# Peptides against a protein of PDB entry 6GMG, part 112

Target 1, 331 residues: chain A of PDB entry 6GMG
Amino acid sequence: DSDDRVTPPAEPLDRMPDPYRPSYGRAETVVNNYIRKWQQVYSHRDGRKQQMTEEQREWLSYGCVGVTWVNSGQYPTNRLAFASFDEDRFKNELKNGRPRSGETRAEFEGRVAKESFDEEKGFQRAREVASVMNRALENAHDESAYLDNLKKELANGNDALRNEDARSPFYSALRNTPSFKERNGGNHDPSRMKAVIYSKHFWSGQDRSSSADKRKYGDPDAFRPAPGTGLVDMSRDRNIPRSPTSPGEGFVNFDYGWFGAQTEADADKTVWTHGNHYHAPNGSLGAMHVYESKFRNWSEGYSDFDRGAYVITFIPKSWNTAPDKVKQGWP

## One batch from the design tools (peptide)

Design b1_p30_2_s2 (made by RFdiffusion4, then SolubleMPNN; from b1_p30_2, 22 letters changed)
Fold by OpenDDE base, seed 2:
Structure b1_p30_2_s2 (fold): chain B 331 residues (1-331), chain A 30 residues (1-30)
Amino acid sequence: as target 1 above (331 residues)
Amino acid sequence: SEEEKRIKEALETEKKSQLAVLEWLKKQAE
């Protein structure tokens, strides 16, 4: 229940953050301290440090999604999502594997499907596509030029994305980005925009018309990437959590992690910023905390989720919410 | 728009708690 959600108060623009707390390979801090860091490091518009606005603080207060929201400038639509799924592994494991002791067939299939996703390859695919998009954005001063460049880049790489429909989330993503159209954003100039990446963890078994087993243990066929493109159809993701497998058990509906546009080639060294829950300092959940995790810790996820998608969106190059280098923690 | 509707629904149903994080931390401590 978000009724106890509170918008964090404003932080003075020049207030420095307190040191982050190390926690099992992550850097952790309370949301207000993250705001301080954000203002010092990520707030810059056209090179000028900005105080996080009330609107941005409100977005941030929604928890894990809030981190991605404030840094991307829009609520995540998740339309341009990528993953990697090993179909051969899945088939072979189903054929030759066996359920664990006490594991139902449905539970076995759900687990095997989950394990058949490769988070690193999914992330790399998103990075690859983002790189192609960034090249296409260069020197493109209208959407038509961008799309032409994009098609050319894809053709040169023999990428299956070149066959996507013009209305596909792949080609429509830029035009559907609010900041692209904003005067102080892209101002309809693709060359003023850059591709950025965030990740969403969610549950596959969301179909209410499906079996209870799928809702409890996952739907092995749901949210698989299309062959060749790696695109995941996210249209059926309605933020429905995993169904309880035992009385009293409860699961959360999603997790979001912000990557941005880091240039670190080693996936294991990339930093992912995420939150634990909505900010409820006077409620049972308490204050929101923000975490900066390495890829290993982020990609591991929780038992609440059996899918991970890596999503591309766009932000103005004038924003510093997606720098080339992200330093974990403070100082 | 349909997208706005989805966002509204997501905000209304957003459910993230400390429970999952605690479980993860416990696992890391093993």
Scores: peptide ipSAE 0.261, ipTM 0.818, DockQ to the pose 0.358
Fold by OpenDDE base, seed 5:
Structure b1_p30_2_s2 (fold): chain B 331 residues (1-331), chain A 30 residues (1-30)
Amino acid sequence: as target 1 above (331 residues)
Amino acid sequence: SEEEKRIKEALETEKKSQLAVLEWLKKQAE
């Protein structure tokens, strides 16, 4: 089905977008119109508007991941991921709670685990860490200086991340960012980079060696954040969707939402940009649409997913794909 | 590379549509 994907055509640099339309509390538009908005608002390199390149349009055309891809400049690796899990709530509910009528034990445990994740706290943790990283980046002109600054910041805050191994995704994330190494990007200068955030929704029950019940209803023990740090080991995420519980039922493998580096302190007022599916204007799925959702709409997710991770990556400060303020819709 | 393989696999099984979910949400709100 992916063979029906089409790269959206180029849009003139000065073409203004048409108004977005409301859609279930979100601002919605077709992908072509998003490209127009992107060129007006997010395309800037060193303060100058840029036409979205063919490569960028191709990335965007892949759907929900495409929005994060084009704005971050790389396909999401999801290595530096954060979440928040209430272990006490989980244990208490398992002990004192009861399955609903008709709910299996596995379904009950999966649901309780899902409900024990706090999306807002997970997001807040990622923002906190991104802030620490940005402080460490600010005056660092080589990776060694960045790492030293980072360790100092963590020590001052008594953050458990200070105990992470040097090879941890936490410390290696910057050096593994392609745009950091690019001449027109970071040029190996940390002070030219900034931390940004995106989110991934996915299914916990991906272990092929586990029970069918876990694949259908979730694995309560999978993809939990480490205590203290909030880090989620994403190495076992193979983009495997939830298994059907009934004939004809099907689930999608993931969803991605782009946040960037918004400074809005109220999580509920932050804007998350995401796509519905790959662009197939001549296929059964139709044209790709882009949504700008508030946090409550994004974090709610879908039944397809029982995990949400908030991922940190880096982009050059010269890019405007992650501005301090994001306005929902157009105008 | 393993990373390229993972990316390829992910793209092959890219999310199909949220439209059905949106329709479901609409129904639930009624």
Scores: peptide ipSAE 0.160, ipTM 0.751, DockQ to the pose 0.368
Fold by OpenDDE base, seed 4:
Structure b1_p30_2_s2 (fold): chain B 331 residues (1-331), chain A 30 residues (1-30)
Amino acid sequence: as target 1 above (331 residues)
Amino acid sequence: SEEEKRIKEALETEKKSQLAVLEWLKKQAE
């Protein structure tokens, strides 16, 4: 029952976290303890440690999206999303591959499409773009300067993103970021902002007008990145979960993982923070848990999802929710 | 706005448990 959601109580600012515990190759803790860690490590505004506000605790309590929400400062809009899809692999496997025993054609095609996405390359593309954006932000004191810098950077790199429309999410993302406009945030100064990354897992077969097979096994043609840019059109993502393939089967609609702005060059060593469900300590679901996973664990995803997107947004540099280095677990 | 509607819908859906995820994790531990 969704009504069982509870906002975690405030944690004293000086309370240290309890040790995280190993959980299936991840570091795991209860949400209350994550709040403690967050306050010690990620809460800093202008170098000053902050207690997580009631609003932030409420955002966090919503589950997997909550971690990204509290750290990015806004509910994920997912407008600036990147992925990598191997079209040649897809075509080749469809042509030369065969359905597994008991696998329908639709199931086969859906699986092949899923497997044709490269999570690592998608992540790297997002990081590349974020780096370009960060360079464009660094000395830009107004939006015009930022956009000019961005265009120059893209031109220098011969990046296909240079051809995007001025109204595209790519160019409008900064101006549409609430924290950019806030006095205590960016204050309309791009140089006070930095690009950050989170990931969303979701289901491709969301078109209700499509075949039942696509809803059950995936839509092989849906949510592919545009060639050259790597941009994924997320406009058709309506948070619709995978359709059950058998009675009693149920799937969740999405998962979110927070990366931030880690500088670790090895993707496999990057840490992704995510939650399991909404916080219901007095309900059947129990307390929300937060996981810190390595990229491999995160990128593997779940059977609930056949798409992964890596999304860029912005936060003030004064926030410490996206540090250069994230330590997995505690201590 | 359309965006606000989407957020509202997403939040309502997020209130559901990620049981599938939990079950998957459990399976991986076996």
Scores: peptide ipSAE 0.154, ipTM 0.757, DockQ to the pose 0.439; fails the geometry check
Fold by OpenDDE base, seed 3:
Structure b1_p30_2_s2 (fold): chain B 331 residues (1-331), chain A 30 residues (1-30)
Amino acid sequence: as target 1 above (331 residues)
Amino acid sequence: SEEEKRIKEALETEKKSQLAVLEWLKKQAE
């Protein structure tokens, strides 16, 4: 029950973390210990360590979304989302493939669609776009200059994003970022901001007007990226979980992973930070745990989800929540 | 590996719905 959620207590600013638990490419710790690490490593504003505020601790306590929330400074809106879908693979598998033994046609189509998404290419696209945005931000001191720079960069690369409407999430994302407008944030100066990335896993079969099979096994046509741009329309994502396929089965509604602005070129070596559930130390769920996973572990996802989106947002450069390098665990 | 599978399964079982956040957001929008 969500009523069991507790905000983790404040940790002294000078308290060092306990060692994380390493396990096959992951590092794990309890949320309180993550707060300690966060204060030592990620809390810096204008070069000074900060104690995680009560508000930030409350955000964090909500679970998997909490890590992204506290590090991005806002609840994820997921408007600027990217993915990669192999249409040729999808068509070929539908044409030449067959359901597995005991697999229904709907299960087959849903599975084939899921497998036709390429998480690595989706991530790469988001990184590419973030890089373009960062170049556009670098010397822009007002939004107009930023947009002009962005259009020029896109034109030079012959990127289909150049054709997006001015009101699209792509062009409106910066001005719609609260920290951009804050005096102690961007102060309406794009050059004070940088693009960052997080990922969301979710279920495609969320349309209640569709067939039960789509809700159980996925909607093959839902949440596909637009050709050329890679943009995913996330407007129909209402955090509806997968429908049970058997009695007693239940699925969660989403998972979030924080990447930030790591510069590691090898996708497989990038670190993704995420939580398991809301913090309920006195409840049946127990304390929230935070994981630092490599990309392969993150991108694999769970059976709860058949879509992965890579989302771009912005944070002030004065924040250290998205450093160039993220180290797993402690020390 | 088998161990990696076990870890994944354990992590999957620990995941819970975050729908409570939506209720909080609704309240803030009022």
Scores: peptide ipSAE 0.023, ipTM 0.564, DockQ to the pose 0.049; fails the geometry check

Design b1_p30_2_s3 (made by RFdiffusion4, then SolubleMPNN; from b1_p30_2, 20 letters changed)
Fold by OpenDDE base, seed 2:
Structure b1_p30_2_s3 (fold): chain B 331 residues (1-331), chain A 30 residues (1-30)
Amino acid sequence: as target 1 above (331 residues)
Amino acid sequence: SAMEKEIQEELEQYKASQLAVLAYKKAQAA
C-alpha cells in the first residue's frame, strides 16, 4: 500500500544537511535531511558521531512521535506530565462569560477550559522540576541517593511533589527508564543521567462514556493538573482523537514536540522539534517533514487538540540529543 | 511483549488518524 510507512534510507555519516527553509516562523526540512543534521549535531555518544541506525530511522519515520522517540531513546510513556491550569480564570469565565455567536454551551465550556491552560507556565513548571531532578542526579551514584537528594531539594523549595507516593511517576520515572539501566547508558548510575522534556498535544474528550458534546468540543474537567504539583494524570489518555463535528471530519490523535534540555531562559526563544506525519513518500501523505519551531509556534497547536502536557523523561548525559543550545535550522 | 504490542497499537492509531484527516481535507477540496 502506497500509504504504508516507509523507513528513510541511511544517510552517510559525513553527509552535511541541506539548508532548512523558513516556514511560517519555523525551520522546516524533509526527514532525510533531518537525519543528516541529527548525525552531525545530535548523534554523539560519548563525544563520537553516530550514524542513525535502522531502528532509529524506523522510529523517526513515525512522524511527530518519531522525533521524540529517536531523541529520547524510548517510546513516549507520558507518565510524568505537567501542565498549568488557571482555575479562577476558568470559573470566572464560565460565570461571567458567554458563548460566542453560534457557539453552543458545550463549545463554550470546552474553549474556556482550553484557554484556561497556560502553556508557558506549564512548560516552566516542567523545567523547574527537571532542574530539581538534575540537581538530585548530579552526584547520586545509586537510586537511593537520587531519591534522597530529590526529597531534600523538594523540601528546600517547599514543593508539593515531596508528598507524592514513592510509586508515583515522579519518583519512579528514573528507574523505569530503559537507558538508565543500560551499560552504555546510565549503568544504574543516576549521575550519568539528565532530565529532558518533551511535549504532547492531545484531545481531552476521550471518554467514550461521556456525552457526544464532550467528545466533540472537549471535556472541561479532563486532564487538569493537580494543584501544587502540576502533575497531570495521563492514564486516561488513550490516544483517541477529537470526534468529528461535521460529517467526514477527522482529527489527529496526538502531536509530540522535542525540547530536550535547552538552557535558554526565555521560553519564547526555545526550539521545539517535531514532525508532521509518518513517512509515506510514495503515499498521499508524502514524505515526512521535520520542523524546528519556536515555543510560540509549538504551543499554538492545532484545533485537533485542547490539551498540552510537558513531560519529563531521562537520557544519558553521554547522548547529545538534548544539548544546552539548539540552533534552529541549518546552517 | 505487551509493551511492544501497546506501542504498535498507538502507532497504528496515529497513522489511522493521519489518514482520516487527509481524507477529510481531500474531500473538502473536491
Scores: peptide ipSAE 0.604, ipTM 0.934, DockQ to the pose 0.922
Fold by OpenDDE base, seed 1:
Structure b1_p30_2_s3 (fold): chain B 331 residues (1-331), chain A 30 residues (1-30)
Amino acid sequence: as target 1 above (331 residues)
Amino acid sequence: SAMEKEIQEELEQYKASQLAVLAYKKAQAA
C-alpha cells in the first residue's frame, strides 16, 4: 500500500545537510536531510560521529514520536510526566466567564481547562526536577547511591517528590531505562547517565465511559498534575484522539517534541525538534518533515490536543543527542 | 513481547489518526 511507512535510506556519514527552510518561525527540512544533520551534530558516541543505523532510521520514520525515539534511544513510555495547572484561574473563569457565541457549556469548560494549564511552568518544573536528578546522578556509582542522593536533594529543597513511593515512576525511571543497563551505555553506573526532557501533546477526553461531550470538547478533570509534585498520571493515556465534532472530522492522537538537555535559561529561546507524520514518500501523506521549533511554536500545539506533558527520561552522557545548545536549522 | 506489541499498537493508532486527518482535509478541499 502506498500509504505504508517507509524507512529512509542511509545517508553517507560525511554528507552535509542542505539548508533548512523557515516555516512560521521554525526551521523545517525533509527527514533525509535531518538524518544528515543528526549524523553531523547529534550522532556522536564518546565523541565519535556515527552513521544513523537502519534501526534508528526505522524509529525516526514513525514521525513525531520517531524524533524522540531516535534521540532518547527508547520508545517513549511517558511515565515520569510533569505539568502545571492553575486551579484558581480555572475556578474563577468557570464562575465568572461566559461561553462564546455558539459555544456549548462542555466546550467552554474544556477550553477553560486547556487554558488553565501553564506550559511554561510545566516545562520549568520538569527542568527543575531534571536538575535535581542530575545532581543526584553525579558521583553515584550504583542505584542505591543515586536514590540516596535524590532523597537528600529533595529533602534539602523541601520538595513534595520526597514523599513519593519507592515504586513510583519518579524513583524507578532510571532502573527502567534500557540504556542504563547497557555496557556501552550507563553500565549500571548512574554517574554515566543524564536526565533529558521531551514533551507529549494529547487529548484529555479519552474515557470511553464518559460523556460524548467530554470526548469531543475535553475532560476538564483529566490528566491534571498532582499538587506539590506536578506529576501527571499518564496511565489513562491510551492514545485515543479527540472525537469528531462534525461528520468526517479527524484528529491526530498525539504529538512529541524533543528538548533534551539544553541549558538555555530562557524558555522562549529553547529549541524543540519534532516530526509532522510518519514517512510515506509514495503515499498521500508524503515525505516526513522535521521541524525545529521555538518553545512558543511547540507549546502552542494544535486543536487536536488539550494537554501537554513534559516527560523526563535518561540517556548516557556519552551520547550527543541532548547537547547543551541546540541551533535551529542549517548552517 | 507484550511491550513490543503495545508499541506496535500505539504506532498503528498514530498512523490511523494521521490518515484520518488527511482524509478529512481532502474531503473539505473537494
Scores: peptide ipSAE 0.594, ipTM 0.932, DockQ to the pose 0.932
Fold by OpenDDE base, seed 5:
Structure b1_p30_2_s3 (fold): chain B 331 residues (1-331), chain A 30 residues (1-30)
Amino acid sequence: as target 1 above (331 residues)
Amino acid sequence: SAMEKEIQEELEQYKASQLAVLAYKKAQAA
């Protein structure tokens, strides 16, 4: 068996998907069937259905990151990331709580830090910021107009993001988006773009100069959001997985989930699309599967990760990869 | 390009981690 990644074959443009199957409250299907759904639902450019290109199929085949990659049109850079951390809860639990039976102090602190992140509030912050950005984009026909609108919106809301540097990921995100510059994309017109959201799960204990305990059980101080803005400095995320706590133990280095631009107000009803692993139909991993999960299923994550960030990027409004409503499964 | 190289490195890290998890699961099942 070969563990090599394989690019899924092309699917006919008019081929309808087979029904998805339930999987632990999620809708699940094989990657080829997701391509069929994607072509029917998400592929539209300027209102016209498109076949997924070879390049897009190749991107998709890289597993969990592939879904975000194909729908955002670029490999995730994770520069504009948001989270919510309850500092009071963290301090209180450290002070008044105690390690579980057999739990080390480092393990306790790592767990308490993980539990002090509020995934729903982090997601809500990203949605709030995306909404502000979308308002700033709406009638802006150049970047200068967009930035002026953005600053005005932030000032009106007394948002701490108004104090960010002009070179920060917050203000530079649009100009650094390839599809914004493309002639068939934004064509340097902000009003042709919209903000979208995806999420990344990763490990906090990535600093090789820190203690082994932090690498095994988490670094309580790493990747916390800045107060007021909710921005997470992702510069130290080097996609390093959790260190083994027992011989031979392995962890995945990251997971990605695609939300897009759903308008559903109830976070619990939002749908997150993600993959299990890279496509290796001839290897031990097997064929890639795509999951459409509710927020609860996505935000729960895995023991591989102790951080969740909600990232904002941009896509052209002419793309249908981020519709207002996402239906879970098929039909 | 430098960007392409960086992406490739991240993808290789991801693949390696997936295989490591698989190896661990296989060992646990034995």
Scores: peptide ipSAE 0.592, ipTM 0.931, DockQ to the pose 0.928
Fold by OpenDDE base, seed 4:
Structure b1_p30_2_s3 (fold): chain B 331 residues (1-331), chain A 30 residues (1-30)
Amino acid sequence: as target 1 above (331 residues)
Amino acid sequence: SAMEKEIQEELEQYKASQLAVLAYKKAQAA
């Protein structure tokens, strides 16, 4: 079928990318050109640039998730997710606000809930936690040392995460990272790993037993962060898209954006890399495109989604898929 | 593996949703 996913061909290691083009405040290019950029900028292992492997190209070709997949080295599990929700704002708007003209009560409540999430604070929380983790990793040469360091750091900061169960994704995330166990990766040495961040956009109304209104307009109570920790229970995220509000309407079930480990303190200046759809150059969707967006562009999201989570995972420090600075576009 | 199967299912769901959106947009443009 012409709509089938296609793996982009290999690009010569020394091939320079063509210039990116501006697209609504972001830089945009076709997937093959991103591969060229990736090989020049992000492919480095132990300081040596690498040709993107067939496996990596295959991962990348799956669209928005592919960018995160190829750069993190694993398919997103989304277990260690953070967000920020303003409960007071939510309650106040529900109490004192009114539905817009033509807006149903359910639509109003869903919208108010969506607007009560603070993307910047959610991102900041993830960065804060990643920083704590990185400090815990720095001089830890086994998992036990890492966990001890982590607990100490959390205690010093009076962080509610210190009360998480030992089986929590927060404490198990490192050991469950394939690259941590790889000989050429972490080799079971936490000090060889660093925390990285990506983001997932998804729909809240995924409970099949809930009302149709919640599936159409959002579930105001779903996927809220836990107080104090900011952790989001992602166990009920089954990648179910928003339900149609009109006949024939369709929505995408998720979007992924790669941040990595940028050190830019201003959230608004951070760059997020993401894809539009899976690569189908001979199909109706066309070739996959990759976008490098500023935080504002990424966090704005689409009507397809009413939730955003910022997820922490780990990669080897020897990888350059998460550099301190990311330059938007090319050159 | 179970994990691989789960990944494939998620990817298929994603692809299906993309095609559904495309179909809708095309219908609206007609």
Scores: peptide ipSAE 0.607, ipTM 0.935, DockQ to the pose 0.940

